# Designs tried in a protein design run: peptides against a protein of PDB entry 6NYY. Part 35

Target 1, 212 residues: chain A of PDB entry 6NYY
Amino acid sequence: KHFEQAIERVIGGLEKKTQVLQPEEKKTVAYHEAGHAVAGWYLEHADPLLKVSIIPRGKGLGYAQYLPKEQYLYTKEQLLDRMCMTLGGRVSEEIFFGRITTGAQDDLRKVTQSAYAQIVQFGMNEKVGQISFDLPRQGDMVLEKPYSEATARLIDDEVRILINDAYKRTVALLTEKKADVEKVALLLLEKEVLDKNDMVELLGPRPFAEKS
Target 2, 212 residues: chain A of PDB entry 6NYY as posed
Amino acid sequence: KHFEQAIERVIGGLEKKTQVLQPEEKKTVAYHQAGHAVAGWYLEHADPLLKVSIIPRGKGLGYAQYLPKEQYLYTKEQLLDRMCMTLGGRVSEEIFFGRITTGAQDDLRKVTQSAYAQIVQFGMNEKVGQISFDLPRQGDMVLEKPYSEATARLIDDEVRILINDAYKRTVALLTEKKADVEKVALLLLEKEVLDKNDMVELLGPRPFAEKS

## One batch from the design tools (peptide; made by RFdiffusion4, then SolubleMPNN)

Design b1_p12_5_s3 (from b1_p12_5, 5 letters changed)
Fold by OpenDDE base, seed 2:
Structure b1_p12_5_s3 (fold): chain B 212 residues (1-212), chain A 12 residues (1-12)
Amino acid sequence: as target 1 above (212 residues)
Amino acid sequence: MKIYSTRIAPPP
């Protein structure tokens, strides 16, 4: 308990016990986090789920916590599944509510950063090719891009394609698993916090062996 | 132990 709370404080900040969301917002958070949880459950290269919470912490309204594998190398497939998992919340909102909220802002930032990194740092895009450039850091003087404007446009196009493909993959997955997303969301609304065991009880064992 | 979380954040 104390160790988990310490981890939660590091990840999410202090629990805002006084922050009460409106029921509709709480519902949105539940389905959003359920989307993350279910996507992570059924994606082979997603990190193992540890905890899902819809209790607001710090600036977050909810979170899904994963135990990342200690690895130094990432495949394109692993990065794609991570993107899909990260998009799971947004996709869940779209599927269940037919609308999207600002709640996915941090997720979209992460997805955007990952997509750019894959294309311009890791050389994982065939059209852009085997290139690697440093991404401008926030606050760095906008150094001239080491590539042409045409290449910049190509990068932007391929980033959008990659994100859209990840989004479509996530839509397909969560549509297939729609009933599972709803089960998780409803249980979150009841318990506010779910662990891996709750997920196993609800959905069955994760279909992929956790590589420790 | 490295932990990864996805979060719903309020608008800035």
Scores: peptide ipSAE 0.188, ipTM 0.825, DockQ to the pose 0.586
Fold by OpenDDE base, seed 1:
Structure b1_p12_5_s3 (fold): chain B 212 residues (1-212), chain A 12 residues (1-12)
Amino acid sequence: as target 1 above (212 residues)
Amino acid sequence: MKIYSTRIAPPP
């Protein structure tokens, strides 16, 4: 209990019980987090969901907490499913509200970073090929790119393609599972916090065996 | 055991 709380504080910050969201914003948060939760539930290589909350913590308005598998190697398929899970909030907002919010900024940052890493660090793109170079770290002098402007354009194009493919995959999934997203969102609005057991009660057992 | 969260935040 104390260890889990400590981890929650590090990841989410302290619960800001004083920040009351307006009902419409709270609804947006609920459907956003439900999108993450449901995407993670039905994607084979997504991490198992532990907890989903729409109680604001630190700078966050809501969160979905996952238990990553201890692994040192990631496949292209695993990275794609992680991208889809990360896009689940944005996609849910689009499906249910026909509008998007600034709430997905951190998610989009993560997806962008992952896409670039796949293409320029891990050599996972066929057009760009088997190349690997370090992305500029925050504070590093932007050294000249070790590739041409034509290659830069190709990288940018392939990043966009990869993200769009992940987005389309997530749209297809959450459209198919739209009723499940709504069930989770509505229960979040009632309980504010759901755990894995709540998800099992709503959706049934996760279709992928948790590798112990 | 490392855990992570996906989250939404207010605009800057």
Scores: peptide ipSAE 0.194, ipTM 0.829, DockQ to the pose 0.605
Fold by OpenDDE base, seed 4:
Structure b1_p12_5_s3 (fold): chain B 212 residues (1-212), chain A 12 residues (1-12)
Amino acid sequence: as target 1 above (212 residues)
Amino acid sequence: MKIYSTRIAPPP
């Protein structure tokens, strides 16, 4: 308990108990986080859920915490499921509200970075091929790309396709599990914080064995 | 630990 709280403080910052969200925003956050939680629950290669909260911390209005497996190698399938889980919040907003918010900005950044890495660094796209380029680090002026403008356009197109495919997969999943997302969101609005046990009680056991 | 969070919108 104390160790988890310490990690939470390091990663999420201190809880801003004084930040009062409007009821509609709190509802949006609850469904957003429920989307992450449920997507992670039903995706085989997603990391196991530890906690989901709609209590604001720092610049975060809500969060889902996962314990990643200690692994050094990632498959394309694992990266896809992680993208889907990351998109779960945005997708939930779309499904339940028919509108999207700025709340998914960090998620979209992560998804974008992952997609570019898969295509440009890991050679995981068939059209772009077995290539690996260093991505510009934040702040590096990339003067010249090691590929043509045509290749740049191809990369951009394939990144968009990959993200859209992940998005569609997430839409399909959370549409199928819409009732579960609703249950989690409603319980979040009641309890503000859920753990793995709450999720098991609500959804049943996670269908994938957590290899410790 | 990985955290996925809903973020406060930047000021316009």
Scores: peptide ipSAE 0.267, ipTM 0.854, DockQ to the pose 0.375
Fold by OpenDDE base, seed 3:
Formats: structure tokens, C-alpha cells, sequence
Structure b1_p12_5_s3 (fold): chain B 212 residues (1-212), chain A 12 residues (1-12)
């Protein structure tokens, strides 16, 4: 109990006991987090789920906690599955509510950053080619881009394509697993916190062996 | 207005 509480404090901050989410917002959070959890469960290269919670902590309304594998090299396929997992919350909102919320802002930021990095830092896009440029850091003077405006437009287009492909992949996955997303969301609304064992009870063992 | 978001949380 004390160890779990300590981890929760580090990850989420202090429980704001005073901020009671409206039931409809809590439902949105539950389905959002269920989307992340289920996407991560059924994507081979996604990190293993440790915990999912809809208890508001600090600045978060809910969270899914994963244990990343220690790795120094990332494949294009791994990065794609991570993007899909990150989009799982937004996709779940779309599938179940037909509307999207601001809850995915941080997720979309991460996806955007990953997509740009793949294209302009890792050379993972065939149209843009084997290039590597430093992304402007927050606060760096926008030095002249080391590429033409035509290349800039190409990069922007390919980033959009990559994100859209990840989004479509996630939509397909969570549509196929829609009943599983609902099971997780409903159990979250009941228990507020689920662990890996709860997920195994609901969905069965994760179909991908955790490579130790 | 404190904006709370949903997110993927890495382990600490």
C-alpha cells in the first residue's frame, strides 16, 4: 500500500480530493484511458501496461502507466505502435462518443513530435529521404531551415500522412476490439484503478510475450 | 482554470 501510494504521488501528484469530475467527464476519461490500455494490449511493439487509473492526480484526469523496455534502438514499426497506443484515447472518444475532447492534447503533442523526429531526424520516410536535421528546441532561435520551402512542405505533408496512418490503424484496432474497450472502461468506472491482473482477467493474457 | 488532461504516464 505505501509503495503504491508513493508511486502514484510521483506519477500523478497529489490527489485533488476536492475536484469531483462530473459523471459525464469521468465517463469520457474512463473510455479515453481504456482506449490507451486496449491499444497497448493488442499492439506487439507497445510497452506493457502496468496500471490504468481515472483518479485525477495533479494535472491529469486519468493515466495509463507502462513499463518501457530498456532499448537504445527503435524500429519504425515500434515507433508506429507507440504512436497508435498514444492515439488510443482520442480514437476511443471518437468511437464511443462521436466527439473529441481536449483530453488528448498531450497525446497529440507526443505523436506530432514522434512523427517529425521519424521523418527529419531518423530518415524513416522514403519521400523525404535519408536526411537528419536537428529539430528546433523550445527557445532556439528559428535559424533558417537547412532545407528549402519545398522540402518543408514535403515534410509537413509526410508528417500528416504518418499521423493519419497511425490514426487509421488505431481506429481499425479499437473498432475490432470495441467490446474490450467497453469492458475496461466500465470496470474503470467501478474500480477507478486497474492493474495488469485486472486486464488479464478481462481480456485474457496479452497476446505478445513480454520479451524480458 | 486548471486544465486537467488524460495522458499516458511513464513509470517514474
Amino acid sequence: as target 1 above (212 residues)
Amino acid sequence: MKIYSTRIAPPP
Scores: peptide ipSAE 0.156, ipTM 0.703, DockQ to the pose 0.125

Design b1_p12_5_s4 (from b1_p12_5, 5 letters changed)
Fold by OpenDDE base, seed 4:
Structure b1_p12_5_s4 (fold): chain B 212 residues (1-212), chain A 12 residues (1-12)
Amino acid sequence: as target 1 above (212 residues)
Amino acid sequence: MKIYSLTISPPP
């Protein structure tokens, strides 16, 4: 809740073109956001894209906006596809530029948090098992973990595995859809903002029925 | 609730 509110505040703030990006940086942002957009487009359990922008807002150089379904229960598959969508920017940078930037920091934070939650809160990892521990909230001094150091290491390893699996899945997807990512990126560089209709015109209808 | 992905600049 707090993180989403912070993002909404950053995005909802007045479009002050506060930062002029160099052309190369703007290109990086365009491909990054295109990666998110295309990943979300072709992942069944990803949220529908509403808007994608490469106009800087506050600390955000670009953003993709999605309309999540009001869901109270999430499957492992849904969480994975969301992770993949979130990794789409980083993966796009790797595919198109052969380098990674700091631009994915927020995405990686989200992915990391999701991975830990899946493993230690939702019991979604077979090796760790059907356990649920409260994750330390930001600011809580974690004095004692309710599990052994061996379990801590296992959790860390399984988090890495889960993230890497999501990353590989995203690489496979965006490699397959590389031409689509490029189309979106190029159109972003032209229009700076795309909506769902632009995506439909460019890529065709989203292959998954939007459950209204 | 809207979900956002942000490309952020590095901290100074």
Scores: peptide ipSAE 0.203, ipTM 0.791, DockQ to the pose 0.494
Fold by OpenDDE base, seed 1:
Structure b1_p12_5_s4 (fold): chain B 212 residues (1-212), chain A 12 residues (1-12)
Amino acid sequence: as target 1 above (212 residues)
Amino acid sequence: MKIYSLTISPPP
């Protein structure tokens, strides 16, 4: 909740017309956001794209906005596709530039949090098993972990495996859809802001029926 | 609830 509010404040903040990105940085942001947009377009359980922008706002250099489905329960498959969508920016940078930037910091934080939650809160990992404990919140005294150091190592290993699997899935997807990522990125560089209609025009209708 | 992905500039 607090993090989403912080993001909304950053995005809802006044267009800082004052941050002029260098052309190469703007290109990086365009391909980064295009990666998010295309991953979200072709992943069944990803949220539908509403808007993608490379206009800097607050601390954000660009953003993709999605309309989440009103749901209270998430499947493992849904969480995986959300992770892949979140990794789309980093993967796009790797595919197109052969380099990674600090721009994915927020995405990696979200992916890391999701992976840990799946393993230690939702019991979604077979090796760790059906366990659930609260992750330390900011400011909580890290009380002693209710598990051994061996279990801690196992959790860390399984988190890495889960994130790597999501990353590989995203690489495969965006490699297959590389031309679509480029189309979106190039149009972003021209228009700076794209909506769902622009995406439909570029990519065709989203292959998954939007549940009305 | 709106979900956003953000490309973030690191603090200096």
Scores: peptide ipSAE 0.204, ipTM 0.793, DockQ to the pose 0.485; fails the geometry check
Fold by OpenDDE base, seed 2:
Structure b1_p12_5_s4 (fold): chain B 212 residues (1-212), chain A 12 residues (1-12)
Amino acid sequence: as target 1 above (212 residues)
Amino acid sequence: MKIYSLTISPPP
């Protein structure tokens, strides 16, 4: 809730028409957002893309907006695809530029939080097992972890493994769809904002039926 | 609930 509100505030903030990105930075943002968009397009359990923009808003240089399904239960597969979609920007930067930028910091935060939640809250990791602990909230006194240092290390290792697996999956996907990422990026550089219809025109219909 | 991926500039 708080994170979404922060993003909504950033996105809902006045289009800072005044932030003129350098052409190279704008290109980076375009490919970054294209990575998100294409990953979301070709991942079955990703939320459908509504809008992708490279117009800076608030602290955001660009964004991809998705319409989440109204669901209360999430599968491990759904969470993985969401992680992959979230990594799409970073992966796109790596594929196209051979370098990474600070632009993915929020994405990485989200991925990190999701990975930890999957392992320590949802019991979705076989090595860690069927456990559920509350994650310390920002500002809460870090109470003593209810598990050993060995368990803490295991959790940290499995989080890295999960994120790396999601990253590799995303690399494989966006490498396969590299031409589509480029098409989206180039069109973003032209139009600055794309909607679902633009994506359909460019890439064809999304291969997964939107659950009504 | 809208999910956003954002490219964010680092804090100054």
Scores: peptide ipSAE 0.197, ipTM 0.789, DockQ to the pose 0.490
Fold by OpenDDE base, seed 3:
Structure b1_p12_5_s4 (fold): chain B 212 residues (1-212), chain A 12 residues (1-12)
Amino acid sequence: as target 1 above (212 residues)
Amino acid sequence: MKIYSLTISPPP
């Protein structure tokens, strides 16, 4: 929370060109962000892209900004597409470079948190069942889990399955759209910042109607 | 640790 807020403040604040990335790192960031952008573009339940940037701000080397829909209820399908969009950067790095970087750390944290919440809070997993437990808050001493060790192992396994399924879905999508990821990445390297209009010009209109 | 990318929601 504090880190995201700090980045948001920096993103909302004056561009401090404080960090000069090496060309190879800048390229990695461009393809990473292009992966997020393209995944979000072609996933029905992903949030609409507003802006994508490879200008370093604070601790962020790049970012993709989305407009979340005002909704109070989330479906399993919506949560999956959001996970796929979040994995788009990591997947893009794998597809284009055959290597992964530390750049996806925050993305993986978000995906991990979402997967656990789906399984243990929202009861969205058939094997674990219709259960809801509070996730330990950061800093809470989990004295005793409200479930058995066997259940804990089952949860861990199902979390891995869910994340892996999201990853595979993202790989399939970005492989299909590989040329589009390349186009976005190259344009990012040229302009450093793209908006929704740039994406429409480059890829055509988003294939899903914006539910206003 | 430097983060390459963040998916950021617009500030409310």
Scores: peptide ipSAE 0.098, ipTM 0.699, DockQ to the pose 0.119

Design b1_p12_6_s1 (from b1_p12_6, 9 letters changed)
Fold by OpenDDE base, seed 3:
Structure b1_p12_6_s1 (fold): chain B 212 residues (1-212), chain A 12 residues (1-12)
Amino acid sequence: as target 1 above (212 residues)
Amino acid sequence: DIELGPLSVTSE
């Protein structure tokens, strides 16, 4: 208990007891986080879910916490499933509310960064080829791009394709599992915090053997 | 532990 609380404080910051979310906002958060949780549950290469919460902490209104795999090498399939899991919140909002919110900004940033890294750092795109360039860090002078304008356009196009593919995959998954997303969201609204055991009770055991 | 999918409070 104390150790978990300490980890939660480090990750999420202090519980802002003063941020009273409106009921409709709290509902949006619950479905958003349920989307992440359910996507992670049914994606083979996603990290195992540890906790999901709709209690506002720091700058976040809610979060899903996962146990990272101790790995140094990532496959294209693993990176795709991570992208899908990251898109789970946005996709859930679309499915249930027919609207998108600003709440997914950080998720979209992460997905965008991952997509660019896959294409220009890891050489995982067949059209762009086996190239590796350093991505400009925040504050680095945009030095002359080591590639042509044509290559830049190709990169941009392939990034969009990759993100769209991940998005479509997530839409398909969460549409299939829509009832499960609803169950998780409703239970979040009741309990505010769910753990792995709560998820097992709701959804059954995770269909993938935990490589523990 | 990796936190995934925090809903960011739009700071007005």
Scores: peptide ipSAE 0.030, ipTM 0.688, DockQ to the pose 0.160
Fold by OpenDDE base, seed 5:
Structure b1_p12_6_s1 (fold): chain B 212 residues (1-212), chain A 12 residues (1-12)
Amino acid sequence: as target 1 above (212 residues)
Amino acid sequence: DIELGPLSVTSE
């Protein structure tokens, strides 16, 4: 208990008991986090879920904790599933509320960064090809791109395609699992924090063997 | 290592 709390403090900061979310916002957060949790549950290459919470911590209104695998090499499939899991919150909001919120800003940033990295750093796009360019860091002078404007346009197009594909995959998944998302969201609204055991009770065992 | 999942609302 103390060790878990210490880890939670290091990762998420102190619980901000002072951020009283309006009931509607808390509902939005619950469904958003449920989207992440359920997407991660049913995506093979997503990290195993440890905890999901709608208790605000630091700058986050909710969070999901995962047990990351210590790995140095990521496949394209792994990166796609991570993108889908990251989009799970936005997709859940769209499915259940018919509206999107600013809550997904950091998720979209992460997805965008991942997509660009896959295409221009990891050479994972067939159209762009086997290239690896350093992405300008935030604050670096945009040095002249080492590629043509035509290549820049191609990169932008392929990034959008990749993100849209991940989005569509996530929509398909969470639409199929809509009832599960709702179960998780409703239980989150009741308990505020769910662990892996709660998820197993709600959804059954995760369909993928935990890679020990 | 516990990774906090994706939802960080950066308050502007």
Scores: peptide ipSAE 0.039, ipTM 0.705, DockQ to the pose 0.129
Fold by OpenDDE base, seed 2:
Structure b1_p12_6_s1 (fold): chain B 212 residues (1-212), chain A 12 residues (1-12)
Amino acid sequence: as target 1 above (212 residues)
Amino acid sequence: DIELGPLSVTSE
């Protein structure tokens, strides 16, 4: 318990027990987090879910915690599934509410960063090719791009394609598993915090072997 | 541990 709380504090910050969300906002958070949870559950290369919470922590209104794989090398397929899992919240909001919120801003940032990294750092795009360059860090002088404007446009286009493909994949998955997303969301609204065991009870065993 | 999907309160 104390160890878990310490990890949660490091990841999510201090619980804002005093922050009372409006019921509709809490519902949105529940479905958002359920989207992440269910996407992670049914994506082969997603990290195993440890905990899902709709208790506000730090700046977050909710979160899904996953056990990271002890790996240093990632395949394109793994990165895609991670992108899909990260998009799960936004997609869930779209499926259930027909609208999107600002809640997915950090998710979209992560997805965007991952997509750019895949294309311009890892050379994982056939059209752009086997190139690798450092992305400007926030605050670094925008060094002259080591590529042409045409290449820049190509990169931007391929990033959008990659993100859209991940989005479509996530939509397909969560549409198929819509009932599961709702089950998780409703249980979150009841319990506020779910663990892996709750997910197993609700959805059955995760269909993919957890890589130890 | 990877935290995914924190709904950040957009600070106005």
Scores: peptide ipSAE 0.030, ipTM 0.701, DockQ to the pose 0.161
Fold by OpenDDE base, seed 1:
Structure b1_p12_6_s1 (fold): chain B 212 residues (1-212), chain A 12 residues (1-12)
Amino acid sequence: as target 1 above (212 residues)
Amino acid sequence: DIELGPLSVTSE
């Protein structure tokens, strides 16, 4: 209990028990987090779900917590599934509400950062090729890009393609599993917090081995 | 543990 709470505080910040969400906002959060949870459940290379919550913490209105694999190396396939899982919230909002909210800003930032890193740091894009350079950090002098403007445009295009592919994959998955997303969202609205056991009861066993 | 998708409250 104390250790889990400590981890939750580090990840999500302190529970804002005083923050009362409007019912419509709470519904949006529930479906958003359900999207993350279900995407992670059915993506082979996603981290296993530990907890999903719609209780506001720190700057977040809800969260899905996963147990990361103890790995230092990631494949392109693993990074794609992680991107899809990260897009799960946005995609769920689109599927169920036909609208998007600002709630996915941090998710989109993470996806964008991952896409750029794959293309310009890890050399994972065939068109851009086997290149690696540091992404500008906040506060770093904008060092001249070690590549041409044509290469910059190519990178930007390939980033968009990668993100769009991940998005389409997530849309396809969560559309197929739409009923599961709804089940999770509705249960979240009732319990506010779900664990792995709740997910197993609701969706059945995760179709992938936990240690794999 | 990786937290995915805190709906960030847009701090005005």
Scores: peptide ipSAE 0.027, ipTM 0.680, DockQ to the pose 0.169

Design b1_p12_6_s2 (from b1_p12_6, 10 letters changed)
Fold by OpenDDE base, seed 2:
Structure b1_p12_6_s2 (fold): chain B 212 residues (1-212), chain A 12 residues (1-12)
Amino acid sequence: as target 1 above (212 residues)
Amino acid sequence: DLELGPLSVTSE
């Protein structure tokens, strides 16, 4: 308990027990987090779910916590599934509410960063090729791009393609598992916090062996 | 531990 709370504090910050979400906002958060949870549950290369919460922490209104794999090397397939899992919240909002919220801003940032990294750092795009360059950090003088404007356009196009492919994959998955997303969301609205055991009880065992 | 999908309150 104390150890879990410490981890939660490090990840999510202090619980804002005083922050009362409007019922509709809480519903949105529940379905958003359910989207992440279910996507992670049914994606082979996603990290195992540890906890899902709709209790506001720090700046977050909710979160899904996953056990990171002790790995330093990631495949393209693993990165794609991570992108899909990260898009799960946005996709869930789209499926259930027919609208998108600002809640996915950080998710979109992460997905965008991952997509660019795959293309321009890891050389994982065939059209762009086996190139690797450092992405400008926030506050670094935008050093002259080591590539042409044509290459810049190609990179931007391929990033969009990659993100859109991940989005479509996530839409397909969560549409197939729509009932599961709803089950998780409804249970979140009841319990506010779900663990792996709750997910197993609700959805059955995760279909993929947890890589230890 | 990886936290995914925090709905951040857009600070106005």
Scores: peptide ipSAE 0.028, ipTM 0.693, DockQ to the pose 0.168
Fold by OpenDDE base, seed 3:
Structure b1_p12_6_s2 (fold): chain B 212 residues (1-212), chain A 12 residues (1-12)
Amino acid sequence: as target 1 above (212 residues)
Amino acid sequence: DLELGPLSVTSE
C-alpha cells in the first residue's frame, strides 16, 4: 500500500483534491481509461495492466498503469500492440460518445513518435526500406534532411498508414469488447481505482500467459 | 496537457 502510493505519487503527481471534474467529464475519463485497460488486456504484446484510475493526478485526469516488460528488443508486432493500447482511450471515446476530446493529445503524440521511429529509425517499413535516421529532437536545428522530398512524402504517407492500421485494429478490438469496456468504465465510476484483481473479476483471467 | 494515457511504470 505505501509503496504503491509512493509510485503513484512519483508517476502521477499529487492528487489534486481541488480539481472537481464535472460528472460528464468524469464519465469521459472513465470510458477513456477503460479503453486503454481493455485494449491492454486483450492485446498479446501489450504490457500487463497493474492499475487504472480516474482520480486526477498532476496534469492527468486519469491513467492506466502497466508493468513494462524487461526487454531491449521490440518486434514490429509488439510496437503495433503498444500503439493500439495507446489509442484505446481515443477509440473508446469514439465508440461510446461519437466525439473526440483533447484528452488523447499525449496518446496521439506517443503514437506519432512510435510510427516515425518504426519507419525512419528501425527500418520496419518495406516501402521506405532499411534506413535509419536520427529524428530531430526538440530544439535541434532542422538540419538538411538526409533524404529527398520524395522520400519525405513517402515517410509521411507510410506513417499515416501505420497509425491508421493501428487505429482500425483498436476499433475492431474495442467494438468486439464493447461490453467489457462498459463494465470497466462503470466500475471505475464507482470505485475510481481498479487493480488487476478487479479486472480479473470483471473480464476473467487475461487470455495471455504473463511471461513473468 | 491532460495525460490520459497508459503510464509505463519505470521499474526502477
Scores: peptide ipSAE 0.030, ipTM 0.660, DockQ to the pose 0.144
Fold by OpenDDE base, seed 1:
Structure b1_p12_6_s2 (fold): chain B 212 residues (1-212), chain A 12 residues (1-12)
Amino acid sequence: as target 1 above (212 residues)
Amino acid sequence: DLELGPLSVTSE
């Protein structure tokens, strides 16, 4: 209990028990987090779900918490599934509400950062090739890019392609699993917090081994 | 533990 709470505080911040969401906002959060949870459940290389919550914490209105694999190396496939899981909230909102909200800003930031890192740091794109350079950090002098404007355009195009591919993959998955997303969202609206056991009861065992 | 998808409250 105390250790879990400490981890939750580090990840999500302090519970804002005083923050009352409007029913419509709470519904949006529930479906958003359900999208993350279900995407993570059915993606092989996603981290296993620990907890999903629609109780506001820190700057977040809800969250899905996963147990990261103790690994230092990531494959391209693992990074793609992580991107898809990260897009799960946005995709769920689109599928169920036909609209998008600002709630996915941090998710989109993470996806964008991952996509750029894959292409320009990890050399994972065939068109851009085996290159690696540091991404500008906030406050770093905009050092001249070590590549041409043509290469910059290519990078930008390939980033968009990668993100769009991840998005389409997530749309396909959550459309197929739409009923599962709804089940999770509805249960979240009732319980506010779900754990792995709740997910197993609702969806059945995760189709992938936890240690894999 | 990786937290995914905190819906950011747009701080106005």
Scores: peptide ipSAE 0.027, ipTM 0.683, DockQ to the pose 0.162
Fold by OpenDDE base, seed 5:
Formats: sequence, structure tokens, C-alpha cells
Structure b1_p12_6_s2 (fold): chain B 212 residues (1-212), chain A 12 residues (1-12)
Amino acid sequence: as target 1 above (212 residues)
Amino acid sequence: DLELGPLSVTSE
């Protein structure tokens, strides 16, 4: 308990009991977080879910906590599943509300950063090829790109393709698992916090063996 | 800022 709370504080900050969300916003948060949780549950290379919460912490209105694997090497498949999990909130909002909110801004930022890194740092795109360039850090003078404008356009196009593919994959998954997303969202609205055991009770055991 | 994303410790 104390150790878990300490980890939660490090990851999410202190619970903001003063942030009273309107019922409609709290519902949006519940479905958003349910989207992340369910996507992570059914994606093989996603990290195991530990906790999902709609209690605001720090700047977040909700969160899903995962047990990260200590690994230094990531496959393209792992990165894709992580992108899909990250898109799960946005996709859930679209599926259930027919609208999107600003809540996915940080998710989209992470997905965008991952996509660019895969293409221009990790050489994971066949069209762009086996290249590795440093991405300009926030605040670094945009030094002259070490590649042509044609290559820049190609990179931009392939980034969009990768993100769109991840998005479509997430839409397909959460559409298939729509009832599960709703179950999780409804239980979140009731309990505000769910753990792995709650997820097992709702969805059954995760279909992937926990890589010990 | 509605940070609703998965809080992964590794997402530095």
C-alpha cells in the first residue's frame, strides 16, 4: 500500500481532490481511460495494466498505470502496440461520443514523437530507409536538416501513414471490444479506480502470458 | 491541460 502510493505519487502526482469534474467530463474521462486500459489489455506487446483511475492527479484527469518492462531494445511491433494503446483514449471518445476532446493532446504528442523516432532515428521505415538523424530538441536551433526537402516530405508522409495505421488498428480493436470498453468505463464511474483483478473479473484473464 | 494519457514511467 505505501509503496504503491509512493509510485503513484511519483507517476501521477498528488490527487487533486479540488478538481471537481462535471459529470459529463467525468464520463468522458472514464471512457477515455477505459479505451487505454482495454487497448493495453488486448495488445500483446503492451505493458501489463496495474491500475486505471479517473481520479485527477497532477495535470491528468485520469490515468492508466502499467508495469513497464525493463528492456533496452524495442521491436517495431512493440512500438506499434504502444502507439495503439496511447491512441486508445482518443479512439474510445470517438466510438462512444462521436466527438473528440482536447484530452488526447499529450497522447497525440507521444504518438507523434514515437512515429518520428521510428522513421528517422531507428530506421524502421522501408521507404525512408536505414537512416538515423537526431531530432531537434525543443529549443534547439533548427539546424539545417541533413536531408533534402524531398526526404523531408517523404518522412512527413510516412509519419502520417504510421500514425494512421496505428489509429486504424486501434479503431478496429476497440470496435471489436466495444462492450469491454463500456464495462470498464461504467465500473470506473462507480469505483473510480480499478486494478488488474477488477479487469480480470470484467474481461477475463489477459490473453497474453505475462512475460515474467 | 487534460493529460489523460497512459502514465508510463518510461515516457520521459
Scores: peptide ipSAE 0.031, ipTM 0.670, DockQ to the pose 0.169

